Peptides against a protein of PDB entry 2QAS. Designs and how they scored, part 113

Target 1, 120 residues: chain A of PDB entry 2QAS
Amino acid sequence: PPEDLMQYEAMAQDALRGVVKAALKKAAAPGGLPEPHHLYITFKTKAAGVSGPQDLLSKYPDEMTIVLQHQYWDLAPGETFFSVTLKFGGQPKRLSVPYAALTRFYDPSVQFALQFSAPE

## One batch from the design tools (peptide; made by RFdiffusion4, then SolubleMPNN)

Design b2_p27_5_s3 (from b2_p27_5, 10 letters changed)
Fold by OpenDDE base, seed 5:
Structure b2_p27_5_s3 (fold): chain B 120 residues (1-120), chain A 27 residues (1-27)
Amino acid sequence: as target 1 above (120 residues)
Amino acid sequence: SRYVLAPTPENLAALQARIAEAEAAQA
């Protein structure tokens, strides 16, 4: 097949990652997500820019899924990454995840699902 | 778009597994 010098696939992926960013910005706005919307977000834990407690990330050598529904705090969706505080085993943990690290996005309330390729 | 997943049985099963993991971790 001919070589795509326009990188259309990458542009399409970035556009769809923009949907996730926009959704998180809606979630972080006053009032949060409109019920019953909630989000499951999967990311590569070893991707560049991913940060969080070492003991937590060590449990997930490949991918980790987080849920943004009932227990999340200080959601801060930036332009290249988002950060959020979640409870694991009852303990609050701060995670920082670049949008480029995402592999799945799912809102079960409307069965909206995206998947992405991310660095291994 | 191939990046927008259809609600197929295979996709649903994969999503359910990820959901279960997340909910268990954040219980």
Scores: peptide ipSAE 0.259, ipTM 0.771, DockQ to the pose 0.637
Fold by OpenDDE base, seed 2:
Parts: C-alpha cells; sequence; structure tokens
Structure b2_p27_5_s3 (fold): chain B 120 residues (1-120), chain A 27 residues (1-27)
C-alpha cells in the first residue's frame, strides 16, 4: 500500500482526543452533563503528566478508569489536561490527567466509545 | 484510535470490566 507521509491516523487520533476535551468541558459547565449522559474515562496511570495521591495511583500500576456521573467535583478541563476531584473509599482525591494519557472514553447512555493508544 | 457508535460484544465486555472496576473504586 502507498506510504502515508501525512500521518492521517495520528491527526485523527488528536482530533478524537479533542472530543474528550470538549465532552469534559460540557461536563464542567453549570448543571453538568445532560442526563442520562455520564462518562467512563480510562488512562495510563504512569503516563507523563498524570498526577494524584500516591496511595491511589500505586493501586493501579497500568491503567485506571474513573466515573464521572454522580460523584465528581471541581472538574477543570484545561487545554492539555483535566483535573477532577473524586471520592475513593469515601475520601476526596484530586487527579490530574493529560488527554494524551487516555486509552478509553465511554458514554454508555448513547454507547459512544473511543479507544486510544497512549504512550507511557 | 477507534470510534464506536455501537460497541461490539467483545468491546462491551471489556468496557463492562472497566466500569465494574471504576464503580467499585469510587463506591
Amino acid sequence: as target 1 above (120 residues)
Amino acid sequence: SRYVLAPTPENLAALQARIAEAEAAQA
């Protein structure tokens, strides 16, 4: 097959990561996501730029999935990463996740799914 | 990357496992 010197696949991946960013910005808006929309986000915990409590991240040496539905606070979707406060074992924890670290995005309400390869 | 409007049975099973993990962690 012909050689793709434009690297369209990489461009498409970047564009689709933009969908996640846009969705999170909607989630961060007043009133949150329109029901019944909610998000499951999976990311590489050891990817560059990922940060959070050591005790939490150490439990997930490869990937971690978080739920943004009923229990999330201070969602801050930046241009290159988002941060959010979630409860784990009843305790609030702050996570910061670069969009580049994402490996999966899912909204079950409409069965919308994205899957990415993420570098460590 | 992969864009899926309707997850395949295999993909759905993988998603469900991730969902279970997440919901257990954030219980």
Scores: peptide ipSAE 0.285, ipTM 0.797, DockQ to the pose 0.575
Fold by OpenDDE base, seed 4:
Structure b2_p27_5_s3 (fold): chain B 120 residues (1-120), chain A 27 residues (1-27)
Amino acid sequence: as target 1 above (120 residues)
Amino acid sequence: SRYVLAPTPENLAALQARIAEAEAAQA
């Protein structure tokens, strides 16, 4: 197959990552996501810029999926990463995840699913 | 688009597994 010197795949992924950012911004707005929309986000825990409790990240050495539906707080979707507080084992934990670290985005309410290649 | 996943049985199974894991972790 011919060589793609334009890197269209990367461009497409970046564009689609914008969908995730936009969705999170909607989720962070007053009132949150319109029901029944909710999000499952998977990311590489060892990707550059990912931060959170060491014990939590150690439990998920490769990928981790988080749920943004009923129990999330202080969702802050920035331009390059988002941060959010979630409860794990009943304890609130703060996570910071660059959009570039994402590998999956899913909204089951409409079966909208995205998949990305993320750096290790 | 290749990055907009179709709801195939394989994709659904993988997603369901991740959903279950996430929900259990955040219970």
Scores: peptide ipSAE 0.271, ipTM 0.786, DockQ to the pose 0.639
Fold by OpenDDE base, seed 1:
Structure b2_p27_5_s3 (fold): chain B 120 residues (1-120), chain A 27 residues (1-27)
Amino acid sequence: as target 1 above (120 residues)
Amino acid sequence: SRYVLAPTPENLAALQARIAEAEAAQA
């Protein structure tokens, strides 16, 4: 097949990752997401830049999905990564996830879904 | 589209599995 020197696939993925960033910025604004919107976000736990409690990440050697609906705090959507505090087993834990580590984004309220390729 | 997914049976099944896992972990 012909060689794509423009790397259109990568550009398209980056553009669509911008949707996730924008959605998280809306979620972090005063009042949070407009109901009934809520988010399921899946990411590669071993991707570069992912950080969190070792005990938590060790339970998910490949991918992990988090829910942003009722129990999340201090959502901070940066330009290259976001961080958020979630409860796991009743304990608050802080996660930091680069947008490049994402593999799935889903808002069931409007059945909007994105899927990405992420480095291991 | 390869990136924007419609809720096909295959996609929905995978999503539901991940949703169940996440909700159980964050219960």
Scores: peptide ipSAE 0.280, ipTM 0.792, DockQ to the pose 0.650

Design b2_p27_5_s4 (from b2_p27_5, 11 letters changed)
Fold by OpenDDE base, seed 1:
Structure b2_p27_5_s4 (fold): chain B 120 residues (1-120), chain A 27 residues (1-27)
Amino acid sequence: as target 1 above (120 residues)
Amino acid sequence: SRYVLAPTPENLAALQARIAEAEADQA
């Protein structure tokens, strides 16, 4: 097949990652997401720029999923990554996740789902 | 688009498993 020197697939992935960023900015606004919207976000835990508690990341050496619905705090969606505080086993933990590390995004309220390739 | 998922049986099963895991972790 012909060689794609434009890297259209990467462009498309980046554009769709922008949807996640925009959704998180809505979630971070006063009042949060409009009901009944809520988000499930999956990411590669070993991707560059991912940070969080060592025990949590060790538990999930490949991918993990977080839920943004009832228990999240201080959601900060930046231009290249977002950070958020979530409770795991009742303990608040801070995660920072580059958008480039995402592999899945899902809003079950409207069955909107995205899937991405992410660096290992 | 291959990046916008349709709810195939395989995708749905994998997604539901991840959701269950996340909800258990964050309970």
Scores: peptide ipSAE 0.247, ipTM 0.782, DockQ to the pose 0.617
Fold by OpenDDE base, seed 5:
Structure b2_p27_5_s4 (fold): chain B 120 residues (1-120), chain A 27 residues (1-27)
Amino acid sequence: as target 1 above (120 residues)
Amino acid sequence: SRYVLAPTPENLAALQARIAEAEADQA
């Protein structure tokens, strides 16, 4: 196939990553997500910029999924990454995830799903 | 777009596995 010098695929993927960012900003706004909307977000744990507890990240050397529904606090969606506090085993832990590290986004309330390629 | 997944049985099964894992972790 001919070479795509415009890199339309990458442009489209970045645009769709923008959907995730926008959704998280809605979630972080006063009132949070409108029920019954909730989010499942999967990301590469070894991607550049991913930060969190060493024990947790070691448990998931490839990918892990987080749930943003009932048990999340201090969601801070920035321009290049978001951070959030979640409880694992009852212990609050802070995660920082670049949007570029995402591989899946899912809102089961409306069956909206996105899939992305992320660096290994 | 291939980046927007259709809710097929195969996709749902994969998502359900990730959901179960996440919910167990954050229980």
Scores: peptide ipSAE 0.238, ipTM 0.778, DockQ to the pose 0.637; fails the geometry check
Fold by OpenDDE base, seed 2:
Structure b2_p27_5_s4 (fold): chain B 120 residues (1-120), chain A 27 residues (1-27)
Amino acid sequence: as target 1 above (120 residues)
Amino acid sequence: SRYVLAPTPENLAALQARIAEAEADQA
């Protein structure tokens, strides 16, 4: 097969990462996500730019999944990363996750799922 | 699309396992 000098696969993946960003921006807007939409997001905890509490990152040395439905606060979706406050064992923790670190995105309300390869 | 996953039984099971873990953590 001919060589793809355009790197369409990479461009397509970047575009799909944009879907996650856009979804998070909708979630952060006044009123939040339209019910019953909610998000499960998985990311590589050791990926560059990921930051959070040591205990949490140590507990999940490879991947971690977070739930954005009822227990999240101060969601701040930036251009290259998002940050959010979640409760773990009743304690609020702040996470900062680059979109490039994501490996899974799922909205069960419409069974929409994305999967990505993420560098560490 | 390669990156848009259909909820196959295997894929769904994997997702459900991660969901259960996440919900337990964030309960």
Scores: peptide ipSAE 0.241, ipTM 0.780, DockQ to the pose 0.623
Fold by OpenDDE base, seed 4:
Structure b2_p27_5_s4 (fold): chain B 120 residues (1-120), chain A 27 residues (1-27)
Amino acid sequence: as target 1 above (120 residues)
Amino acid sequence: SRYVLAPTPENLAALQARIAEAEADQA
């Protein structure tokens, strides 16, 4: 096939990552997401800019999935990354995840799923 | 779109596995 010098795939992924950012901003607004919407977000734990407790990230050396439904606090969706507090084993943990680190986004309420390529 | 995943059995199974893991970890 002919060589794509426009990098259309990357542009498309960037555009679709905007959906995730927008969804998280909706989730962070007062009242949160409209029921029954909730989010499952998968990301590469070793991607640049990912931060969190060492023990947690060590447990997930490749990818981990977080649930944004009932047990999340202080969701802060920025322009390039979002941060959120989640409970793991009953303990609150703060995660910071660049949108570029995402590999999956899923809202089961409407079966909306996105998939991205993310560098290690 | 190629990046909007169709609900194939394979995709659903993978998603369900990740969901179960996440829900268990964050319970």
Scores: peptide ipSAE 0.238, ipTM 0.780, DockQ to the pose 0.621

Design b2_p27_6_s1 (from b2_p27_6, 12 letters changed)
Fold by OpenDDE base, seed 4:
Structure b2_p27_6_s1 (fold): chain B 120 residues (1-120), chain A 27 residues (1-27)
Amino acid sequence: as target 1 above (120 residues)
Amino acid sequence: SSFLSPEEAAALNAKAAELAAQQRAAA
């Protein structure tokens, strides 16, 4: 088959990253997500722009999945990245994740899933 | 499609449930 020099698949995936951003903005709005919707977000922990506690990220050298359901705080969906506070071992920890670092987005309540190719 | 088949969802739901339980326990 002919080589795609337009990189349509990459452009399509980048557009679909907008779905994640929009969903996070809904989650960050007052009242949060409408039940029973909740989000599982997987990202490359070593991707550029990812930041968080070193001890936590060290446990996940490749990918990490976070759950945004009942135990998350200060969700801040920015233009290029989002940040959120989650508890690990009972301690609040702040994560910042660029949308470009995402590899999976999943809402189990409606079985909606997106997968992305993320650079390291 | 973006909405998974029951078969595809079963595998992800199983992992999701385990992860959710672990994070709740850690919270």
Scores: peptide ipSAE 0.276, ipTM 0.843, DockQ to the pose 0.046
Fold by OpenDDE base, seed 3:
Structure b2_p27_6_s1 (fold): chain B 120 residues (1-120), chain A 27 residues (1-27)
Amino acid sequence: as target 1 above (120 residues)
Amino acid sequence: SSFLSPEEAAALNAKAAELAAQQRAAA
């Protein structure tokens, strides 16, 4: 087959990453997500740009899934990454995750799922 | 389609316990 020099598949995947960004912006708005919508977001913890407490990220050396439903604070969805505060062992932890680091997005309320390939 | 079948959804939801172990508000 002809060589794709445009990288159309990557473009399409990036467009779908935009769905995650848009969903997070809805979640960050006053009142949060409309019930019963909530988000399961999986990312590669060693991907470039991922940041957070070293002890936490070291505990999950491959992938980590976070839940955005009732126990999240200060969600800030930027253009290239989002940050959010979650509690682990009762302690608030700030995570920053580039959209490029995502491997899975899931909303159980409507069984909507997206999967992505992420560089390590 | 991005909307999963019940079986596909069940596979993802089976990891709920793992998520609960990671993320908690209680000390």
Scores: peptide ipSAE 0.264, ipTM 0.840, DockQ to the pose 0.043
Fold by OpenDDE base, seed 5:
Structure b2_p27_6_s1 (fold): chain B 120 residues (1-120), chain A 27 residues (1-27)
Amino acid sequence: as target 1 above (120 residues)
Amino acid sequence: SSFLSPEEAAALNAKAAELAAQQRAAA
């Protein structure tokens, strides 16, 4: 196969990360996502830039999937990462996740899915 | 296509109960 000096596959994947960012910005807007849309977001918990409570992240040494449907607060989708507050055992926990750490994005309401490579 | 087949969707949806157990709004 011919050598791809442009690295188009990497470019395409990075562009698709923009879909996640855009979806999160919709979710963060007043009124949230239009029902019945909701988001399953999977990320590598040990990827650079991922932060959250140590006790929580230690329970998920490889990947964690969070759901953004009804029970999330202060969703802040930045340009390179997003942060969100979720409850675990009734306790609010703040997570910060770079888009580069994502491995899967899924909206089960319409069966829309994206898959990404992330740092090990 | 970014829209999954019913079979592919079923595989991902199978983890719904597991995910729901992780996140709780109530104490």
Scores: peptide ipSAE 0.261, ipTM 0.837, DockQ to the pose 0.043
Fold by OpenDDE base, seed 1:
Structure b2_p27_6_s1 (fold): chain B 120 residues (1-120), chain A 27 residues (1-27)
Amino acid sequence: as target 1 above (120 residues)
Amino acid sequence: SSFLSPEEAAALNAKAAELAAQQRAAA
């Protein structure tokens, strides 16, 4: 097949990542997500720009899935990454995750799911 | 906790993959 110089697949992936960003912005808005919507977000923990407690990231050397439902704080969805505070072992942990690091997005309330290829 | 175990994540990912495939097929 002819060479794709437009990189359409990458454009499509970026557009779909925009859905995740928009969903997170809705979650961060006053009132939060409308019930019963909640978000499962999976990301590559070793992807560039991912940051958080070393012990936590070491526990998940490949991928980590976080749930944004009731137990999250200070959700800050930026333009290139989002940050959020979650409790692990009863202790608050701050995570920062670039949208480019995402591999899965899932809202079980409406069975909405997205898949992404992410950098290693 | 807000963090899923590797087993839970794997199960969820499989579910998500199936749903995503169905959604693309229906598009």
Scores: peptide ipSAE 0.069, ipTM 0.649, DockQ to the pose 0.664

Design b2_p27_6_s3 (from b2_p27_6, 13 letters changed)
Fold by OpenDDE base, seed 3:
Structure b2_p27_6_s3 (fold): chain B 120 residues (1-120), chain A 27 residues (1-27)
Amino acid sequence: as target 1 above (120 residues)
Amino acid sequence: SSFLSPEEAAALNAEAAALAAAAAAAA
């Protein structure tokens, strides 16, 4: 088959990362996500631009999944990354995750799933 | 897949096998 010099698959992946950003913007709006929607977000913890508490990221050296349902605060979906406050071990902690670090997005309420390749 | 209560969501984020739970929910 001929070589794809346009790299359409990469373009499609970029577009789908935009879906995650848009979903997070909905989650950050007043009132949050409409019930029963909620989000499972998986990312590479060692990817460039990921920041958070050292103990938490050390505990998950490869990937971790966070759940955005009910217990999240100050969700700030930027253009290249999002940040959010979650409770881990009962303590509020701030995470910052570039969209490029994501490997999975899932909304169980409607079984909508996306998968991505992310460099470490 | 299933829905989470506030308690269940907090438990997953409380470093309680969140990655495995997400994989199971998608299966």
Scores: peptide ipSAE 0.038, ipTM 0.626, DockQ to the pose 0.079
Fold by OpenDDE base, seed 4:
Formats: structure tokens, sequence, C-alpha cells
Structure b2_p27_6_s3 (fold): chain B 120 residues (1-120), chain A 27 residues (1-27)
């Protein structure tokens, strides 16, 4: 098969990352996501730009999944990354994740799933 | 917990993948 010099798959992935950003912006709006929608977001913990509690990120050296359902605070979806406060071990922790670090997005309420190839 | 272990994440991935495959097969 011919070589794809346009890199269409990469462009498609970038477009789909836009879906995640848009979904997070909806989640960050007043009132949050409309029930029963909630999000499972998986990302590479060692990807460039990922920041958070050292103990947590060290515990999951490859990937981790965060759940945005009932207990998330101060969700801030930027243009290149989002940040959110979640409770870990009962304590609020701030996590910052570039969209480029994402490997999976899932909304079980409507069984919508996306998978991504993240830099390693 | 708002944070899932790799094992828990893998289970979710498996469920999602199975569901997607089933939906595609049923279409």
Amino acid sequence: as target 1 above (120 residues)
Amino acid sequence: SSFLSPEEAAALNAEAAALAAAAAAAA
C-alpha cells in the first residue's frame, strides 16, 4: 500500500482528542455533566506535561485512569491540558494532564469509547 | 476511589472493548 505522507491517522486522532476536550468543557460548566454521563480517562503518567502527586504517579508508572463522576472539583479544561482536583486516600490532589498524554476515554452511560496513541 | 489501578483500568478497557465488538457484530 502507498505511504501516507499526509498522516491522516494522526490528524484524525487529534480531532478525536478534541472530543475529549469538548466533553471536559461540558463537565466543567455549572452543574457538571448531565446525569448519568460520567468519564473514565486513561493517560500515560510519565508523558511530558503530566503533573500531580509524586506518590500517586510513582505508584502508577505507566498508565492510570481517573473517574470524573460525582467527586471531582475545579475542573479546568485548557487548550492543551486539563487540570482537576480528585480525592486520593481521602485527600484532595491536583492533577494536570495534557490531552496528548491520553490513551483512553470512556463514557459508560452511553458506552462511548475512544483510544489514542500517546507519546512514550 | 476516583483513581483506578492499572488492573481496574484494564478491566474497564476489556468491558468497553467487548461491548464495542458485540455492538459491531450485532449490526
Scores: peptide ipSAE 0.026, ipTM 0.551, DockQ to the pose 0.490
Fold by OpenDDE base, seed 2:
Structure b2_p27_6_s3 (fold): chain B 120 residues (1-120), chain A 27 residues (1-27)
Amino acid sequence: as target 1 above (120 residues)
Amino acid sequence: SSFLSPEEAAALNAEAAALAAAAAAAA
């Protein structure tokens, strides 16, 4: 088959990653997410740019899922990555995740889901 | 319930669930 030099599928995936960024910006706004919306975000823990507690990332060498509903602080959705403070084992930890590392985004309240291919 | 209580959300993050575990928690 003919080679797609434009890489349209990759462009589409990138555009959809923009939805995640926009959703996180809404979550970061005053008052947080409008109830009952909440987010499940899954990402590759070893993807380039992922930063977090060594013990946590070592515990989940492939993928992990975080939930943003009630217990999250200082959510900062940047242009290429977002950072957020979450409690693990009762202690606040800072996690930074590039949008490119995401493999799944889900909002159970409206059953909205997105899936992505991420670097191995 | 498909919605988490503050306690449930904290518990989920505390153990950093896999995709399957997250799906079960949201069911």
Scores: peptide ipSAE 0.038, ipTM 0.643, DockQ to the pose 0.072
Fold by OpenDDE base, seed 1:
Structure b2_p27_6_s3 (fold): chain B 120 residues (1-120), chain A 27 residues (1-27)
Amino acid sequence: as target 1 above (120 residues)
Amino acid sequence: SSFLSPEEAAALNAEAAALAAAAAAAA
């Protein structure tokens, strides 16, 4: 088959990652997400640029899912990554996740799902 | 790689745990 020199698949993936960024920006705005919307976000824990607590990243050496509904703080959706504070075991932990590390996005309230290829 | 089910994800952080409890109550 002909070689795709335009990298259309990658462009499409990046466009869809933009949906996640936009959704997080809505979540970070005053008032947060409109009820009942909430987000399941899955990412490769060893991907470049991922930062978080050692115990969590060690516990989930491949992929990790976080949930953003009510119990999240200081959500900061940047242009290339987002950061957020979540409580694990009752203790607040800061996570920083590049959008490129994402493998899944899901909003159960409307059954909206996206899947992504991610670096190994 | 495999994606976590909602139940599996619900064990990860406090928010997820609360969601799982609510789902169980509604079952």
Scores: peptide ipSAE 0.033, ipTM 0.585, DockQ to the pose 0.087

Design b2_p27_6_s4 (from b2_p27_6, 15 letters changed)
Fold by OpenDDE base, seed 4:
Structure b2_p27_6_s4 (fold): chain B 120 residues (1-120), chain A 27 residues (1-27)
Amino acid sequence: as target 1 above (120 residues)
Amino acid sequence: SSFLSAEEAAALNERAAALAAARRAAA
């Protein structure tokens, strides 16, 4: 089959990353997400721009999934990345994740799922 | 109403769930 020089799939995925950003902006708004919506977010921990505690990221060298329901604080969805505080080992940890690092987005309440190819 | 309790959500983050766990609807 002919080679896709337009990279249509990549363009489509980039557009769909905008859905994640929009969803996180809703989650960060006063009152949070409308119940029962909540989010599972998977990302490549070594992707460019990912920032967090060294011990945590070292523990999960490939990718990890975080859940945004009840126990999260200071969700700040920027234009290129989002940051959020979650507890790990009883300690609050700040994670900063570029949208480009995402590999999966899931809302169990409506079984809405997105998958992305992220830089290795 | 919610799929997870506050405790359950915290537990999932504590474990840093694998990709497959995202598909589970905890009850």
Scores: peptide ipSAE 0.070, ipTM 0.577, DockQ to the pose 0.078
Fold by OpenDDE base, seed 5:
Structure b2_p27_6_s4 (fold): chain B 120 residues (1-120), chain A 27 residues (1-27)
Amino acid sequence: as target 1 above (120 residues)
Amino acid sequence: SSFLSAEEAAALNERAAALAAARRAAA
C-alpha cells in the first residue's frame, strides 16, 4: 500500500482522544455530568505517566477500568492527563492518567464507545 | 441496565474491573 506521510490515522486517533478530554472537562464542571451520563475509562496501568497507589497499580499490571459515576472527587482534566480521586477499600486514592494511556472510553447511557491503542 | 447504582459504580472501582466485565455490567 502507498505510504501515508501525513499519518492520518494517528491524527484521527489523537482527535478522538480529544473527545475523552472534553467529556472529562464536562464531568469536572459544577454539578458533574448531566444525568444519566457516566463514564467507563480503561487504561494501561504501566503506560508512561500513569501514577497512583503502588499497591493498587501492582495489583492490576495490564489495564484497569475506572467508573466515573456517583463517587469521584477532585476531577482535574488537564491538557495531557487527568487526575481523579476514587475510593478503593473505602480509602480515597489519587490517580493520574495521561490520555495517551487510555485504551477504551465508554458512556453506556448512549452506548458511545471509543477504542485506542496505548504504549506499554 | 445501562446505568449503575452508587453501589455498583463503587464496586467496579473497588475491584478495578476489566473492560469486558464493565461492558457486560452496563449492557
Scores: peptide ipSAE 0.058, ipTM 0.590, DockQ to the pose 0.078
Fold by OpenDDE base, seed 3:
Formats: sequence, C-alpha cells, structure tokens
Structure b2_p27_6_s4 (fold): chain B 120 residues (1-120), chain A 27 residues (1-27)
Amino acid sequence: as target 1 above (120 residues)
Amino acid sequence: SSFLSAEEAAALNERAAALAAARRAAA
C-alpha cells in the first residue's frame, strides 16, 4: 500500500490515550469515580519516564497492573504522565507513569477496554 | 460488570502481577 507520511495510526492512538487521561482526571475529581466505575491500568515498568520504589518496580520487571478503586490517594493526572499513591504490603507507594507507557486500560463496570503499544 | 470491594481492590494491588488474569475474568 502507499506510504503513510501522515502517520494516521499514531495520531489515532494518541487520541485514544487522551481517553485515559480524561478518565483519570474524572477519577481525581472530588468524590472520585462515579460508582461502579473503576480502572485497571497496565503499563511497562521499564518504559522511559516510569518512576517509583525500586523494590516495587524490580518485583515487576516487565508489566504491572494497578487498580484505581476505593484505595488510591493523591491521584494527579498531568498532561504527559499521572502519579498516584497506592498501598503495597500495607505501605503507601508513589508511582509516576507516562501515558506513553500504558499498554492496557479497562473499566469492568461497562466493559470498556483499550490496548496500546508502549516503548520498551 | 465486575465490582471489587475496597478489600478486593487492595488485594489486587498487593498482587499486581495477578491483575491481568483478574481483568480477563471480569470482562
């Protein structure tokens, strides 16, 4: 097929990443997500810009999934990345994840799912 | 249309490696 110099597929994927950003902004609003909505977010732990406790990221060297329902704190959805505090082993851990590092997004309440390719 | 309790959500985060399977089951 003809060469796509416009890179339409990449533009479409970026637009869909915007859905995740928008959903997280709703989750960060007072009162959180409207029940029963909640989010499963999967990302590459070694992707550029991902940061968090070394022990946690080392435990999950490829991908990890976090769930945002009830027990999440200080969710801060920025323009290029989001950060959130979650408990692991009873201890609060701060994670920072670029939207570009995401591989999956899912809301079980309405069975809404997105899948993305992420940098290594 | 699965809905996790606060305890269940916490448990899943504690076991992040198992979330992929849990997501599939909830789909």
Scores: peptide ipSAE 0.068, ipTM 0.604, DockQ to the pose 0.079
Fold by OpenDDE base, seed 2:
Structure b2_p27_6_s4 (fold): chain B 120 residues (1-120), chain A 27 residues (1-27)
Amino acid sequence: as target 1 above (120 residues)
Amino acid sequence: SSFLSAEEAAALNERAAALAAARRAAA
């Protein structure tokens, strides 16, 4: 088959990662997401730029999923990564995840799902 | 339910759910 010199798949993936960024910006706005929307986000824990509780990340050496619904604080969706405070073991901890590390995005309220190829 | 209570969402994060477990919880 012809060689794709435009790299359309990569461009499409980048565009879809933009959906996640946009959704997180909505979640970070005052009042949060419009109910009943909420987000399940799965990412590669060993991907470059991922940071958080080392004991937690070590426990899940491949992937883990976080939920943004009700109990999350200081969500900060940047241009290349987002950070958020979640409770683990009853303690608030900061997690930073590059969008490039994402493997799955899901909003159960409307059954909207995206999957991504990620490093590692 | 595909929707979590505040307690359920907190518990899910507390356990740092794997993808498969999260999908089941959201079903």
Scores: peptide ipSAE 0.062, ipTM 0.589, DockQ to the pose 0.072

